# Ledger of designs, part 54: peptides against a protein of PDB entry 5ONS

Target 1, 181 residues: chain A of PDB entry 5ONS
Amino acid sequence: MFKKFDEKENVSNCIQLKTSVIKGIKNQLIEQFPGIEPWLNQIMPKKDPVKIVRCHEHIEILTVNGELLFFRQREGPFYPTLRLLHKYPFILPHQQVDKGAIKFVLSGANIMCPGLTSPGAKLYPAAVDTIVAIMAEGKQHALCVGVMKMSAEDIEKVNKGIGIENIHYLNDGLWHMKTYK

## One batch from the design tools (peptide; aimed at target 1 R83 H86 K87 Y88)

Design b2_p29_6_s2 (made by RFdiffusion4, then SolubleMPNN; its pose is not in this set)
Fold by OpenDDE base, seed 3:
Structure b2_p29_6_s2 (fold): chain B 181 residues (1-181), chain A 29 residues (1-29)
Amino acid sequence: as target 1 above (181 residues)
Amino acid sequence: DEEEKKKKLEEELKKKEEEFDKFSEELAK
């Protein structure tokens, strides 16, 4: 989603959200990420305005005090940014790729099934379309936010093709967009 | 040449992985 994203080229505008809209978004976030509920007031303090940065290709980034928190495309589900995920790693279920897959993930490549079933990888139960944090063998922090394109069960059984779609990865265009006030 | 392109890509990817390692280490402090 952000492989060739550039803030100067791809950001269209920024709007401040109404209180009612913010409330709706918070509820949606809790539904998507139940574990975030106790932390939501810390992540999105009531006193702080919430903004949406509108980008090309119908991408929207939710921001508070300049911090990029979540993003979505075409009003689909929200994804946490890696920066937020690093602070709150429990927001997403995890999947772990093997060491060899790291460089490819960091190039924006989708995660192939063998990278999730090989020694060094860890595949946890997850349904198709589940948003997941991509961990790496021997690494502490997530390097990617992805979406399960196959269930964990099918990844193990088929072990061929795209297991997880790479949505946002370390050092992509969104990552380099550190803040937006 | 294709082989040279492959080599260049591998070097770039290695660099990215090293940057990730450094980042991870910094966050772990």
Scores: peptide ipSAE 0.052, ipTM 0.583, DockQ to the pose 0.023
OpenDDE base, seeds 1, 2, 4, 5: peptide ipSAE 0.046, 0.023, 0.025, 0.024; ipTM 0.590, 0.560, 0.462, 0.591; seed 4 fails the geometry check

Design b2_p29_6_s3 (made by RFdiffusion4, then SolubleMPNN; its pose is not in this set)
Fold by OpenDDE base, seed 2:
Structure b2_p29_6_s3 (fold): chain B 181 residues (1-181), chain A 29 residues (1-29)
Amino acid sequence: as target 1 above (181 residues)
Amino acid sequence: DKEKEEKKLKEELEEKDKEFDEFSEELAK
């Protein structure tokens, strides 16, 4: 989603959301990520305005106090930014790739099934379309936010093709967009 | 008081960003 993303070229505008919209978004976030509920007031304090940064390709980034929290495309599901996920690693289920897969993930490549079933990888139960944090063997922080294109069960059984779609990864255009005020 | 807290948070975020940037660089190297 952000392979060729550049803040200077791809951000269109930024709008401050009204209270009713914010409430709706918070409810949606809790629905998508139940584990975030106890932390949502810390992540999105009531006293702080919530903004949407509108980008090209129908991408919207949810921000509070300049911090990039979540993003979505075409009013689809919200994804946490890696920066938020690093603070709250539990908001997504995890999948782990082996050391050899790291360079490919960081190139924006989709995660192939063998990279999730190889030694050093850890594949956890997850349904298709689940948004997941991609971890790497021996690394503390998530490398990527992805979407399961196959269930974990099918990844193990089929073990070929795209297992997880790479949505947002370290050093992509969104990562380099550290803050937006 | 609020300004002090905001500065502290900003500094903390900057430190974290630095750590994450370094981490990212290590991964990409």
Scores: peptide ipSAE 0.056, ipTM 0.550, DockQ to the pose 0.399
OpenDDE base, seeds 1, 3, 4, 5: peptide ipSAE 0.029, 0.027, 0.026, 0.024; ipTM 0.484, 0.472, 0.422, 0.543; seed 1 fails the geometry check

Design b2_p29_6_s4 (made by RFdiffusion4, then SolubleMPNN; its pose is not in this set)
Fold by OpenDDE base, seed 2:
Structure b2_p29_6_s4 (fold): chain B 181 residues (1-181), chain A 29 residues (1-29)
Amino acid sequence: as target 1 above (181 residues)
Amino acid sequence: MEKEKEEELKKKLEEKDKEFDKFSEELAK
């Protein structure tokens, strides 16, 4: 989603959300990420305005105090930014790729099934379309936010093709967009 | 305050890791 994303070229505008919209978004976030509920007031304090940064390709980034928290495309599901996920790593289920897959993930490549079933990888139960954090051997922080294109069960059984779609990865255009005020 | 928050987050991560490990084990069976 952000392979060629550049803040200067791809951000269209930024709008401050009204209270009713914020409430709706918070409810949606809790629905998508139940584990975030106890932390949501810390992540999105009531006193702080919530903004949407509108980008090209129908991408919207949810921000509070300049911090990029979540993003979505075409009013689809919200994804946490890696920066938020690094602070709250438990808000997504994890999948772990082996060391060899790291370079490919960081190039924006989709995660192939063998990279999730190989020694050093850890595959956890997850349904298709689940948003997941991609971890790697010996790494504390998520490398990527992805979407399961196959269930974990099918990844293990089929073990070929795209297991997880790479949505947002370290050092992509969104990552380099550190803050937006 | 930051240290306390970090510890809390670490604890939550550890809890999730345990949960994930359990799930992984079940999937591997």
Scores: peptide ipSAE 0.038, ipTM 0.583, DockQ to the pose 0.050
OpenDDE base, seeds 1, 3, 4, 5: peptide ipSAE 0.027, 0.021, 0.029, 0.031; ipTM 0.537, 0.514, 0.448, 0.546; seed 4 fails the geometry check

Design b2_p29_7 (made by RFdiffusion4)
Pose (drawn by RFdiffusion4):
Structure b2_p29_7 (pose): chain A 181 residues (1-181), chain P 29 residues (1-29)
Amino acid sequence: as target 1 above (181 residues)
Amino acid sequence: EEEEEEEEKLEEQEEEVEEALEELEEEEE
């Protein structure tokens, strides 16, 4: 989603949200990520203004104190930014690719099933369309936010095709936009 | 029993958040 994204060519503007809208977004975040509920007062303090950074192709980035928290396209599901995920790794279920796939996902490639079924990889049960944190064999931190395109069981059996769609990866355009200011 | 399990889980997550923030501060230095 952000492979060729930068602030100049992609950010149109930034709107500050009213209380009515903030509560609705928080509710959606709760529905989508149940375990995030105890942590929302910390991530989105009552005191701080909440802004949506509007981007081309109807991408929205939710910001608090200039920190990028979540993003979505159209009115689709929210995804955590990798920076927020690094602070709260438990927000998402995990999938671990083998170390050989790291180079390819850092270049924006989708995750193929061999990257999840090979030794060094760890594949956990997941239904299709689940938003997952991509972990790397031998790495402590997540390197990609993905969406299951095949269920985990299908990935084990079919073992060919895109297993996980690469949505956001380390040092993509979104990662380079450290803060909005 | 369910309430105790929820409290334990929140404590574990709190410890993990503290550790993750400390590691991120070290990396920024």

Design b2_p29_7_s1 (made by RFdiffusion4, then SolubleMPNN; from b2_p29_7, 13 letters changed)
Fold by OpenDDE base, seed 4:
Structure b2_p29_7_s1 (fold): chain B 181 residues (1-181), chain A 29 residues (1-29)
Amino acid sequence: as target 1 above (181 residues)
Amino acid sequence: DAEKKREEELKKQEKLVEENLKELEEEEK
């Protein structure tokens, strides 16, 4: 989603959200990520305005005080940014890739099944379309936010093809955006 | 007890967040 993303070229505008819209978004976030509920007041303090950065390709980034928190495309589900996920790693279920897959993940490549089933990888139960944090052997922080394209069960059984779609990865355009005020 | 379990999980998360924030602060120095 952000492989060729550049803030200067791909950001269209920024709007401040009204209270009712913020409430709706918070409810959606809790629905998508139940584990975030105790933390929403810290992540999105009531006193702080919430903004949407509108980008090309129908991408919207939710921000508070310039911090990039979540993003979505075409009003689909929200994804946490890696920067938020590094603070609150438990808001997504995890999958772990082996060392060999790291370079490919960091190039924006989708995660192939063998990278999730090989020694050094850890595959956890997850259904298709689940948004997941991609961890890596020997790395402390998530490398990628992805979407399960196969269930964990099918990844294990079939062990061929794309297991997880790479949505947002370390050092992509969104990562380098850092803040937007 | 469900309440106890929730409290324990929250405490674990609080500790983890604290550690992560500390690490991020150190990396930005």
Scores: peptide ipSAE 0.385, ipTM 0.850, DockQ to the pose 0.978
OpenDDE base, seeds 1, 2, 3, 5: peptide ipSAE 0.031, 0.033, 0.030, 0.034; ipTM 0.617, 0.551, 0.624, 0.633

Design b2_p29_7_s2 (made by RFdiffusion4, then SolubleMPNN; from b2_p29_7, 10 letters changed)
Fold by OpenDDE base, seed 3:
Structure b2_p29_7_s2 (fold): chain B 181 residues (1-181), chain A 29 residues (1-29)
Amino acid sequence: as target 1 above (181 residues)
Amino acid sequence: DEEEARKKKLEEEKKEVEKALEELEKEEE
């Protein structure tokens, strides 16, 4: 999603959200990520303005005090930014790729099934379309936010093709954006 | 030669990201 993303070229505008809209978004976030509920007031303090940074390709980034928190495309599901996920790693279920897959993930490549079934990888139960944090062998911080394109069960059985779609990864355009006020 | 240069640059960037990730892990410990 952000492989060729640049803040200067791809950001269109920024709007401050109304209270009612913020409440709706918070409820949606809790629905998508139940584990975030106890932390949501810390992540999005009640008195802090919430903004949406509108970008090209129908991408919207939710921000508070300049911190990039979540993003979505075409009003689809919200994804946490890696920066937020690093602070709150429990927001997403995890999948772990082997060491060899790291360089490919960091190039924006989708995660192939063998990278999830090989020694050093850890594949946890997850349904198709689940948003997941991609961990790497020997690493504690997520290097990617992805979406299951196959169930964990099917990844193990088929062990061929795209297992997880790479949505946001370290060193992509969103990562380099850092903040937006 | 240009392709090799681009490949090398990408590999260096990946290494830097990996190092940054490792530093984050150290800070968490």
Scores: peptide ipSAE 0.092, ipTM 0.604, DockQ to the pose 0.023
OpenDDE base, seeds 1, 2, 4, 5: peptide ipSAE 0.054, 0.077, 0.073, 0.080; ipTM 0.575, 0.598, 0.599, 0.601

Design b2_p29_7_s3 (made by RFdiffusion4, then SolubleMPNN; from b2_p29_7, 12 letters changed)
Fold by OpenDDE base, seed 3:
Structure b2_p29_7_s3 (fold): chain B 181 residues (1-181), chain A 29 residues (1-29)
Amino acid sequence: as target 1 above (181 residues)
Amino acid sequence: DEEKKRKEELEKQKKEVEKALKELEEEEK
């Protein structure tokens, strides 16, 4: 999603959200990420304005005090940014790729099934379309936010093709967009 | 009391994460 993303070239505008809209978004976030509820007031303090950075390709980034928190495309589900995820690793279920897959993930490549089933990888139960944090062998922090394109069960059984779609990865355009005020 | 504890823990975590993020950026750059 952000492989060729550049703040100067791809940001269209930024809008400050109304209180009612913020409430709606918070409810959506809690519904999508139930574990975030106790932390939401810290992540999105009531006194702080919430903004949406509108980008090309129908990408929207939710920001508070310049921090990039969540993003979505075409009004789809919200994804946490890696920067937020690093602070709150429990927001997403995890999958772990092997060492060999790291360089490909960091190039924006989708995660192939063998990278999730090989020694050094860890595959956890997850349904298709589940948003997941991609961990890596020997790394503490998520390298990528992805979407299951196959269930964990099917990844194990088929072990061929794209297991997880790479949505946002370390050092992509979104990562380099550290803040936006 | 619980809120204060959460804030303190979060602040500690933020500092740790900030350090880790810098290291990660350098490592994977």
Scores: peptide ipSAE 0.044, ipTM 0.530, DockQ to the pose 0.124
OpenDDE base, seeds 1, 2, 4, 5: peptide ipSAE 0.037, 0.029, 0.038, 0.059; ipTM 0.622, 0.582, 0.410, 0.540; seed 5 fails the geometry check

Design b2_p29_7_s4 (made by RFdiffusion4, then SolubleMPNN; from b2_p29_7, 13 letters changed)
Fold by OpenDDE base, seed 1:
Structure b2_p29_7_s4 (fold): chain B 181 residues (1-181), chain A 29 residues (1-29)
Amino acid sequence: as target 1 above (181 residues)
Amino acid sequence: SEKEKKEKELKEQEELVKKNLKELEEEEK
């Protein structure tokens, strides 16, 4: 999603959200990520305005105090940014890729099944379309936010093709935005 | 109990978040 993303070229505008919209978004976030509920007031303090940065390709980035928190495309599900996920790593279920897959993940490549089933990888139960944090062997922080294209069971069984779609990864265009005020 | 497990998990998360925030603050200095 952000492989060729540049803030200067791909950001259109920024809008401040109404209170009612913010409430709706918070509820949606809790629904999508139940584990975020205890932390949502810290992540999105009531006193702070919530903004959406509108980007090309119908991408929207939810921000508070310039921090990039979540993003979505075409009013679909919200994804946490890696920056948020590094603070709150438990808001997504994890998958772990082997060391050999790291360089490909960091190039924006989709995660192939062998990278999730090989020694050093850890595959956890997850259904298709689950948003997941991609961890790496020997790394503390998530490398990528992805979406399961196959169930964990099917990844193990078939062990061929795209297991997880790479949505957002370290050093992509979104990562390099850092903040937006 | 499930309540105790949840409280323990929350406490662990709190410590982790504190750690992560501290590390990030140190990296940004």
Scores: peptide ipSAE 0.458, ipTM 0.870, DockQ to the pose 0.936
OpenDDE base, seeds 2, 3, 4, 5: peptide ipSAE 0.458, 0.449, 0.453, 0.453; ipTM 0.871, 0.868, 0.869, 0.868

Design b2_p29_8_s1 (made by RFdiffusion4, then SolubleMPNN; its pose is not in this set)
Fold by OpenDDE base, seed 4:
Structure b2_p29_8_s1 (fold): chain B 181 residues (1-181), chain A 29 residues (1-29)
Amino acid sequence: as target 1 above (181 residues)
Amino acid sequence: MEEEKKKEEEEKKKKLEEELEEKLKEAEE
Protein backbone atom coordinates (compact mmCIF):
# COMPACT_ATOMS: atom_id res chain seq x y z
CA MET B 1 0.00 0.00 0.00
CA PHE B 2 2.84 2.41 0.82
CA LYS B 3 5.72 1.07 -1.28
CA LYS B 4 5.76 4.15 -3.50
CA PHE B 5 4.10 6.47 -1.03
CA ASP B 6 5.57 9.91 -0.46
CA GLU B 7 3.99 12.47 1.86
CA LYS B 8 4.65 15.38 -0.48
CA GLU B 9 3.25 13.65 -3.52
CA ASN B 10 0.50 11.45 -2.13
CA VAL B 11 -1.20 13.52 0.59
CA SER B 12 -4.21 15.42 -0.70
CA ASN B 13 -5.66 17.14 2.36
CA CYS B 14 -6.32 16.90 6.08
CA ILE B 15 -9.70 17.31 7.74
CA GLN B 16 -10.74 17.56 11.36
CA LEU B 17 -13.47 15.13 12.30
CA LYS B 18 -16.72 15.94 14.04
CA THR B 19 -17.44 14.38 17.42
CA SER B 20 -20.10 12.08 15.98
CA VAL B 21 -17.70 10.75 13.35
CA ILE B 22 -15.00 10.21 15.98
CA LYS B 23 -17.46 8.21 18.07
CA GLY B 24 -18.28 6.04 15.08
CA ILE B 25 -14.61 5.44 14.35
CA LYS B 26 -13.88 4.56 17.98
CA ASN B 27 -16.70 2.03 17.94
CA GLN B 28 -15.35 0.53 14.72
CA LEU B 29 -11.85 0.31 16.20
CA ILE B 30 -13.18 -1.51 19.27
CA GLU B 31 -15.09 -3.88 17.03
CA GLN B 32 -12.02 -4.62 14.92
CA PHE B 33 -9.57 -4.66 17.82
CA PRO B 34 -11.35 -5.55 21.07
CA GLY B 35 -8.09 -5.45 23.02
CA ILE B 36 -7.70 -1.75 22.27
CA GLU B 37 -10.76 -0.65 24.26
CA PRO B 38 -8.98 -0.02 27.60
CA TRP B 39 -6.30 1.97 25.79
CA LEU B 40 -8.41 3.92 23.34
CA ASN B 41 -8.80 6.96 25.60
CA GLN B 42 -5.03 7.11 25.92
CA ILE B 43 -4.51 6.68 22.17
CA MET B 44 -7.32 9.08 21.29
CA PRO B 45 -7.89 11.44 24.22
CA LYS B 46 -11.29 13.15 24.17
CA LYS B 47 -9.69 16.57 24.52
CA ASP B 48 -7.58 16.13 21.40
CA PRO B 49 -8.87 16.74 17.88
CA VAL B 50 -8.94 13.76 15.56
CA LYS B 51 -7.95 14.33 11.95
CA ILE B 52 -8.04 12.33 8.76
CA VAL B 53 -5.20 12.76 6.32
CA ARG B 54 -6.58 11.98 2.90
CA CYS B 55 -4.13 10.49 0.47
CA HIS B 56 -4.14 9.28 -3.09
CA GLU B 57 -5.57 5.86 -3.91
CA HIS B 58 -8.35 6.42 -1.38
CA ILE B 59 -6.01 6.04 1.59
CA GLU B 60 -7.05 7.75 4.82
CA ILE B 61 -4.80 8.10 7.85
CA LEU B 62 -6.31 8.74 11.28
CA THR B 63 -4.20 11.16 13.32
CA VAL B 64 -4.26 12.66 16.81
CA ASN B 65 -1.84 15.45 17.71
CA GLY B 66 0.07 14.70 14.54
CA GLU B 67 0.59 11.04 15.44
CA LEU B 68 -0.38 8.59 12.72
CA LEU B 69 -2.54 5.97 14.42
CA PHE B 70 -4.58 4.01 11.91
CA PHE B 71 -5.09 3.92 8.18
CA ARG B 72 -7.63 2.48 5.78
CA GLN B 73 -8.20 2.26 2.06
CA ARG B 74 -11.54 2.81 0.37
CA GLU B 75 -13.35 2.89 3.71
CA GLY B 76 -12.27 -0.68 4.38
CA PRO B 77 -10.97 -1.97 7.69
CA PHE B 78 -8.61 0.11 9.78
CA TYR B 79 -5.01 -0.97 10.14
CA PRO B 80 -2.77 0.25 12.92
CA THR B 81 0.39 2.03 11.89
CA LEU B 82 3.61 0.29 12.86
CA ARG B 83 4.38 3.25 15.10
CA LEU B 84 1.16 2.67 17.04
CA LEU B 85 1.63 -1.09 16.98
CA HIS B 86 5.11 -0.74 18.49
CA LYS B 87 3.54 1.07 21.45
CA TYR B 88 0.62 -1.34 21.68
CA PRO B 89 1.86 -4.65 20.25
CA PHE B 90 -1.22 -6.52 21.48
CA ILE B 91 -3.60 -4.69 19.11
CA LEU B 92 -3.05 -7.35 16.46
CA PRO B 93 -2.53 -11.08 16.51
CA HIS B 94 1.05 -11.97 15.65
CA GLN B 95 2.71 -14.12 13.04
CA GLN B 96 6.45 -14.70 12.96
CA VAL B 97 8.57 -15.11 9.84
CA ASP B 98 11.98 -16.73 9.72
CA LYS B 99 15.22 -14.75 9.42
CA GLY B 100 15.42 -15.37 5.70
CA ALA B 101 12.08 -13.68 5.08
CA ILE B 102 13.05 -10.40 6.79
CA LYS B 103 14.76 -8.81 3.80
CA PHE B 104 11.81 -9.63 1.56
CA VAL B 105 9.26 -8.25 4.02
CA LEU B 106 11.31 -5.06 4.29
CA SER B 107 11.24 -4.76 0.51
CA GLY B 108 7.45 -4.83 0.57
CA ALA B 109 7.10 -8.41 -0.64
CA ASN B 110 4.20 -10.57 0.39
CA ILE B 111 4.98 -13.29 2.91
CA MET B 112 5.17 -16.69 1.29
CA CYS B 113 3.95 -19.77 3.13
CA PRO B 114 7.43 -21.33 3.56
CA GLY B 115 8.53 -18.24 5.48
CA LEU B 116 5.76 -18.97 7.99
CA THR B 117 6.28 -22.74 8.30
CA SER B 118 10.08 -22.97 8.32
CA PRO B 119 12.27 -23.34 11.39
CA GLY B 120 12.42 -20.00 13.15
CA ALA B 121 8.93 -19.02 12.05
CA LYS B 122 5.87 -19.21 14.28
CA LEU B 123 2.42 -19.57 12.81
CA TYR B 124 -0.55 -18.91 15.06
CA PRO B 125 -4.20 -19.68 14.37
CA ALA B 126 -5.79 -16.97 12.24
CA ALA B 127 -8.57 -16.86 9.68
CA VAL B 128 -8.25 -15.51 6.17
CA ASP B 129 -8.51 -11.70 5.99
CA THR B 130 -7.28 -11.28 9.58
CA ILE B 131 -5.04 -8.25 10.03
CA VAL B 132 -1.83 -9.40 11.69
CA ALA B 133 1.45 -8.09 13.02
CA ILE B 134 4.42 -9.66 11.29
CA MET B 135 7.20 -10.44 13.71
CA ALA B 136 10.53 -11.94 12.78
CA GLU B 137 12.86 -14.44 14.33
CA GLY B 138 15.25 -12.63 16.64
CA LYS B 139 13.43 -9.30 16.33
CA GLN B 140 11.36 -7.73 19.10
CA HIS B 141 9.25 -5.28 17.10
CA ALA B 142 6.82 -5.86 14.26
CA LEU B 143 8.32 -5.48 10.80
CA CYS B 144 5.03 -5.34 8.96
CA VAL B 145 1.28 -5.09 9.19
CA GLY B 146 -0.25 -7.72 6.96
CA VAL B 147 -3.45 -9.49 6.02
CA MET B 148 -3.87 -13.25 6.06
CA LYS B 149 -4.52 -14.39 2.48
CA MET B 150 -4.84 -17.97 3.67
CA SER B 151 -5.87 -19.31 7.03
CA ALA B 152 -3.06 -20.47 9.28
CA GLU B 153 -4.35 -24.00 8.79
CA ASP B 154 -4.18 -23.69 5.01
CA ILE B 155 -0.70 -22.15 5.17
CA GLU B 156 0.49 -25.23 7.04
CA LYS B 157 -1.29 -27.68 4.74
CA VAL B 158 -0.63 -26.08 1.37
CA ASN B 159 2.69 -24.44 2.26
CA LYS B 160 2.82 -22.74 -1.12
CA GLY B 161 1.96 -19.28 -2.41
CA ILE B 162 1.14 -16.06 -0.62
CA GLY B 163 0.28 -16.63 3.02
CA ILE B 164 0.13 -13.00 4.11
CA GLU B 165 -0.21 -9.82 2.09
CA ASN B 166 2.24 -7.09 3.04
CA ILE B 167 0.25 -3.92 3.69
CA HIS B 168 2.61 -1.68 5.69
CA TYR B 169 6.26 -2.37 6.50
CA LEU B 170 9.21 -0.72 8.20
CA ASN B 171 10.83 1.99 6.08
CA ASP B 172 7.90 2.27 3.68
CA GLY B 173 6.38 5.62 2.78
CA LEU B 174 3.99 5.62 5.74
CA TRP B 175 6.81 4.86 8.16
CA HIS B 176 8.82 7.79 6.81
CA MET B 177 5.86 10.15 7.16
CA LYS B 178 6.36 9.98 10.98
CA THR B 179 3.93 12.80 11.90
CA TYR B 180 1.34 15.00 10.25
CA LYS B 181 -0.21 18.11 11.88
CA MET A 1 3.33 17.06 35.48
CA GLU A 2 1.84 16.93 31.98
CA GLU A 3 5.03 18.28 30.43
CA GLU A 4 7.12 15.71 32.28
CA LYS A 5 4.89 12.89 31.09
CA LYS A 6 5.12 14.17 27.54
CA LYS A 7 8.91 14.26 27.76
CA GLU A 8 8.98 10.73 29.11
CA GLU A 9 6.79 9.53 26.25
CA GLU A 10 8.97 11.30 23.71
CA GLU A 11 12.08 9.74 25.23
CA LYS A 12 10.47 6.30 25.16
CA LYS A 13 9.51 6.86 21.53
CA LYS A 14 13.02 7.97 20.62
CA LYS A 15 14.55 4.98 22.38
CA LEU A 16 12.18 2.64 20.60
CA GLU A 17 12.99 4.18 17.21
CA GLU A 18 16.72 3.90 17.86
CA GLU A 19 16.34 0.28 18.91
CA LEU A 20 14.33 -0.46 15.78
CA GLU A 21 16.90 1.19 13.54
CA GLU A 22 19.69 -0.84 15.11
CA LYS A 23 17.74 -4.06 14.74
CA LEU A 24 16.90 -3.27 11.14
CA LYS A 25 20.53 -2.56 10.36
CA GLU A 26 21.45 -5.94 11.79
CA ALA A 27 18.87 -7.58 9.55
CA GLU A 28 20.31 -5.98 6.42
CA GLU A 29 23.85 -7.30 7.17
Scores: peptide ipSAE 0.029, ipTM 0.543, DockQ to the pose 0.092
OpenDDE base, seeds 1, 2, 3, 5: peptide ipSAE 0.026, 0.027, 0.027, 0.028; ipTM 0.560, 0.594, 0.557, 0.554

Design b2_p29_8_s3 (made by RFdiffusion4, then SolubleMPNN; its pose is not in this set)
Fold by OpenDDE base, seed 5:
Structure b2_p29_8_s3 (fold): chain B 181 residues (1-181), chain A 29 residues (1-29)
Amino acid sequence: as target 1 above (181 residues)
Amino acid sequence: SEKEKEEEEKKKEEELEKELEEKLKEAEE
């Protein structure tokens, strides 16, 4: 999603959200990420304005005090940014790729099944379309936010093709955006 | 103070970013 993303070229505008809209978004976030509920007031304090940064390709980034928190495309599900996920690693279920897959993930490549079933990988139960944090062997912090294209069960059984779609990864255009005020 | 806490959090973020950049370099080798 952000492989060719550049803040100067791909950001269109920024709008401040009304209180009613913010409440709706908070409810949606709790629905998507139940574990975030106790932390949501810390992540999105009531006193702080919430903004949406509108980007090309119908991408929207939710921000508070310039911090990039979540993003979505075409009013689809929200994804946490890696920066938020590093602060709150429990927001997403995890999958772990082997050491050999790291370089490819960081190039924006989709994650192939063998990278999730090989020694050094850890595959946890997850359904198709689940948003997941991609961890790596020997690394503490998530390298990528992805979407399951196959269930964990099917990844193990079939062990061929794209297991997880790479949505947002370290050193992509969103990562380099850092903040927006 | 709140300001000191914000500065501490910012410092932690910078340290984390540095760690990730180092890990990224290791992954590219």
Scores: peptide ipSAE 0.149, ipTM 0.613, DockQ to the pose 0.084
OpenDDE base, seeds 1, 2, 3, 4: peptide ipSAE 0.057, 0.071, 0.023, 0.051; ipTM 0.593, 0.593, 0.612, 0.572

Design b2_p29_8_s4 (made by RFdiffusion4, then SolubleMPNN; its pose is not in this set)
Fold by OpenDDE base, seed 5:
Structure b2_p29_8_s4 (fold): chain B 181 residues (1-181), chain A 29 residues (1-29)
Amino acid sequence: as target 1 above (181 residues)
Amino acid sequence: EEEEKKKEEEEKKKKLEEELEEKLKEAEE
């Protein structure tokens, strides 16, 4: 999603949200990520304005105090940014890729099944379309936010093709944006 | 030829690990 993203070229505008819209978004975030509920008032304090940065390709980024928290495309599901996920690693279920897959993930490539089934990888139960944090062997912080294109069970059985779609990765255009006020 | 290939792979691995550690450190700041 952000492989060729540049803040100067791809940001269209920024709008401040009304209280009613913020409430709706908070409810949606709790539905998508139940584990975030106790932390949501810390992430999105009531006193702080919430903004949406509108980008090309129908991308919207939710921000508070300049911090990039979540993004979506075409009013689809919200994804956490890697920066938020590093602070709150429990927001997403995890999958772990082997060391060999790291280079490809950091290039924005989709995660192939062998990178999830090999020694050093850890594949946890997850359904198709589940948003997941991609971890790497021997690393503490997530490298990528992805979406399961196959179930964990099918990844193990088929062991061929795209297991997880790469949505947002470390050092992509969204990562480089850092803050927006 | 096999030894040269192995050295090149080790160098690529080392560079990748260093780049990853730098970016992870930036995320902790």
Scores: peptide ipSAE 0.030, ipTM 0.502, DockQ to the pose 0.048
OpenDDE base, seeds 1, 2, 3, 4: peptide ipSAE 0.029, 0.025, 0.023, 0.028; ipTM 0.563, 0.546, 0.522, 0.524

## One batch from the design tools (peptide; aimed at target 1 W39 R83)

Design b2_p30_1 (made by RFdiffusion4)
Pose (drawn by RFdiffusion4):
Structure b2_p30_1 (pose): chain A 181 residues (1-181), chain P 30 residues (1-30)
Amino acid sequence: as target 1 above (181 residues)
Amino acid sequence: SEADEEFLEALEEHLETLEEELEELEEELE
């Protein structure tokens, strides 16, 4: 989603949200990520203004104190930014790719099933369309936010094709935009 | 690492907030 993204060519503007809208977005975040509920007062304090950074192709980025928290396209599901995920790794279920796939996902490639079924990889049950944190064998921190394109059981069996769609990865355009200011 | 430090700081801040809320509830009950 952000492979060729930068602030100059992709950010149209930034709108501050009203209280009515903030509550609605928080509710959607709760529905989508149940375990995030106890932490929202910390992530989105009552005191701080909440802004949406509007981007080309109907991408929205939710910001608080200039920190990028979540993003979505159209009115689709929210995804946590990798920076927010690094602070709260439990927000998402995990999938671990083998170390050989690291170089490919850091270049924006989708995750193929061999990257999840090979030794060094760990594949956990997941239904299709689940938003997952991609972990790397031998790495402590997540490197990609992905969406299951095939269920985990199908990935084990079919073992060919895109297993996980690469949505956001370390040092993509979104990662480079450390703060909005 | 920097990300681990930030994660630990977030956990400590969350625990401090829960302790303050428990103290306020105890005072109301008293």

Design b2_p30_1_s4 (made by RFdiffusion4, then SolubleMPNN; from b2_p30_1, 12 letters changed)
Fold by OpenDDE base, seed 4:
Structure b2_p30_1_s4 (fold): chain B 181 residues (1-181), chain A 30 residues (1-30)
Amino acid sequence: as target 1 above (181 residues)
Amino acid sequence: SKYDEEYEKALKEHEKELEEEKKKLEEELE
């Protein structure tokens, strides 16, 4: 989603959200990520305005105090930014790729099934379309936010094709967009 | 590997921030 993204070229505008809209978004976030509920007031303090950075290709980035928290495309599901995910690793279920997959993930490539079933990888139960944090063997911090294109069960059984779609990864355009005020 | 280095470089500044935040949280819990 952000492989060719550049803040200078792809950001259109920024709007401050109304209270009613913020409430709706918070409810949606809790629905998508139930574990975030106890932390939501810390992540999105009531006293702080919530803004949406509108980008090209119908991408919207939710921000508070300049911190990039979540993003979505075409009013689809919200994804946490890697920066937020690193602070709250439990927001997403995890999948782990082996060391050899790191170079491909960091190039924006989708995660193929063998990269999730090989030695050094760890595949956890997850349904198709689940948003997941991609961990790497021997690394502490997630290097990618992805979406399961196959269930974990099918990845193990079929072990062929795209297992997880790469949505956001380290050093992509969103990562380099550190803050926005 | 070079890719491991790229990973670490990307996180260098962020890790410092996270460590500082972690330290503050730990102090508040004491």
Scores: peptide ipSAE 0.249, ipTM 0.760, DockQ to the pose 0.055
OpenDDE base, seeds 1, 2, 3, 5: peptide ipSAE 0.078, 0.058, 0.228, 0.130; ipTM 0.641, 0.636, 0.746, 0.602

Design b2_p30_2 (made by RFdiffusion4)
Pose (drawn by RFdiffusion4):
Structure b2_p30_2 (pose): chain A 181 residues (1-181), chain P 30 residues (1-30)
Amino acid sequence: as target 1 above (181 residues)
Amino acid sequence: EEEEKEKEIEEAFEEAEELYEEGEKIREEK
């Protein structure tokens, strides 16, 4: 989603949200990520203004104190940014690719099933369309936010095709936009 | 270009560690 994304060519503007809208967004975040509920007062303090950074192709980035928290396209599901995920790794279920796939996902490639079924990889049960944190064999921190395109059981069996769609990866355009200011 | 890319990846991983340590401190304070 952000492979060729930068602030100049992709950010149209930034709107500050009213209280009515903030509550609605928080509710959606709760529905989508149940375990995030106890942590929202920390992530989105009552005191801080909440802004949406509007981007080309109807991408929205939710910001608080200039920190990028979540993003979505159209009115689709929210995804945590990798920076927010690094602070709260439990927000998402995990999938671990083998170390050989690291180079390919850092270049924006989708995750193929061999990257999840090979030694060094760990594949956990997940239904299709689940938003997952991609972990690397031998790495402590997540390197990609993905969406299951095939269920985990199908990935084990079919073992060919895109297993996980690469949505956001380390040092993509979104990662380079450290803060909005 | 390859060296610059590798440098950017290394900086991203260093930043990810700093963010993790910051998040750990928040969890302990809570």

Design b2_p30_2_s1 (made by RFdiffusion4, then SolubleMPNN; from b2_p30_2, 14 letters changed)
Fold by OpenDDE base, seed 2:
Structure b2_p30_2_s1 (fold): chain B 181 residues (1-181), chain A 30 residues (1-30)
Amino acid sequence: as target 1 above (181 residues)
Amino acid sequence: KEKEEEEENKKAFEEAEELSEEGKEELEKL
């Protein structure tokens, strides 16, 4: 999503959200990420304005106090930013790729099934379309946010093709967009 | 080029560690 994203070229505008819209978004975030509910008032304090940064390709980034929290495309599901996910690593289920997959993931490549079934990888139960944190062998922090394109069961059985779509990764254009005020 | 990408990746993981520590501090304050 952000492989060729640049803040100067791809940000169109920023809007402050109405209270009713914020409430709707918070409810959607709790529905998508139940583990965030106890923390949502800390992540999105009631006193702080919530903004949407509108970008090209129908990308919207949810921000509070200049921090980039979540993003979506075409009013689809919200994804946490890696910056938020590093602070709250439990808000997504994890998958782990092997060491050999790291360079490819960090180039924006989709995660192939062998990178999830190989020694050093860890594949956890997950359904198709589940948003996941991509961990790596020997790394403490998530390097990517992805979407399951196959179930974990099918990844193990088929063991070929795209297992997880790469949505957001370290050093992509969103990662370089540290804050937006 | 590969060495530059490796160094950029290293810096990103270092920044991820900083964010993780910030997150731990935020979690401990509640």
Scores: peptide ipSAE 0.608, ipTM 0.918, DockQ to the pose 0.861
OpenDDE base, seeds 1, 3, 4, 5: peptide ipSAE 0.604, 0.606, 0.599, 0.537; ipTM 0.917, 0.918, 0.916, 0.899

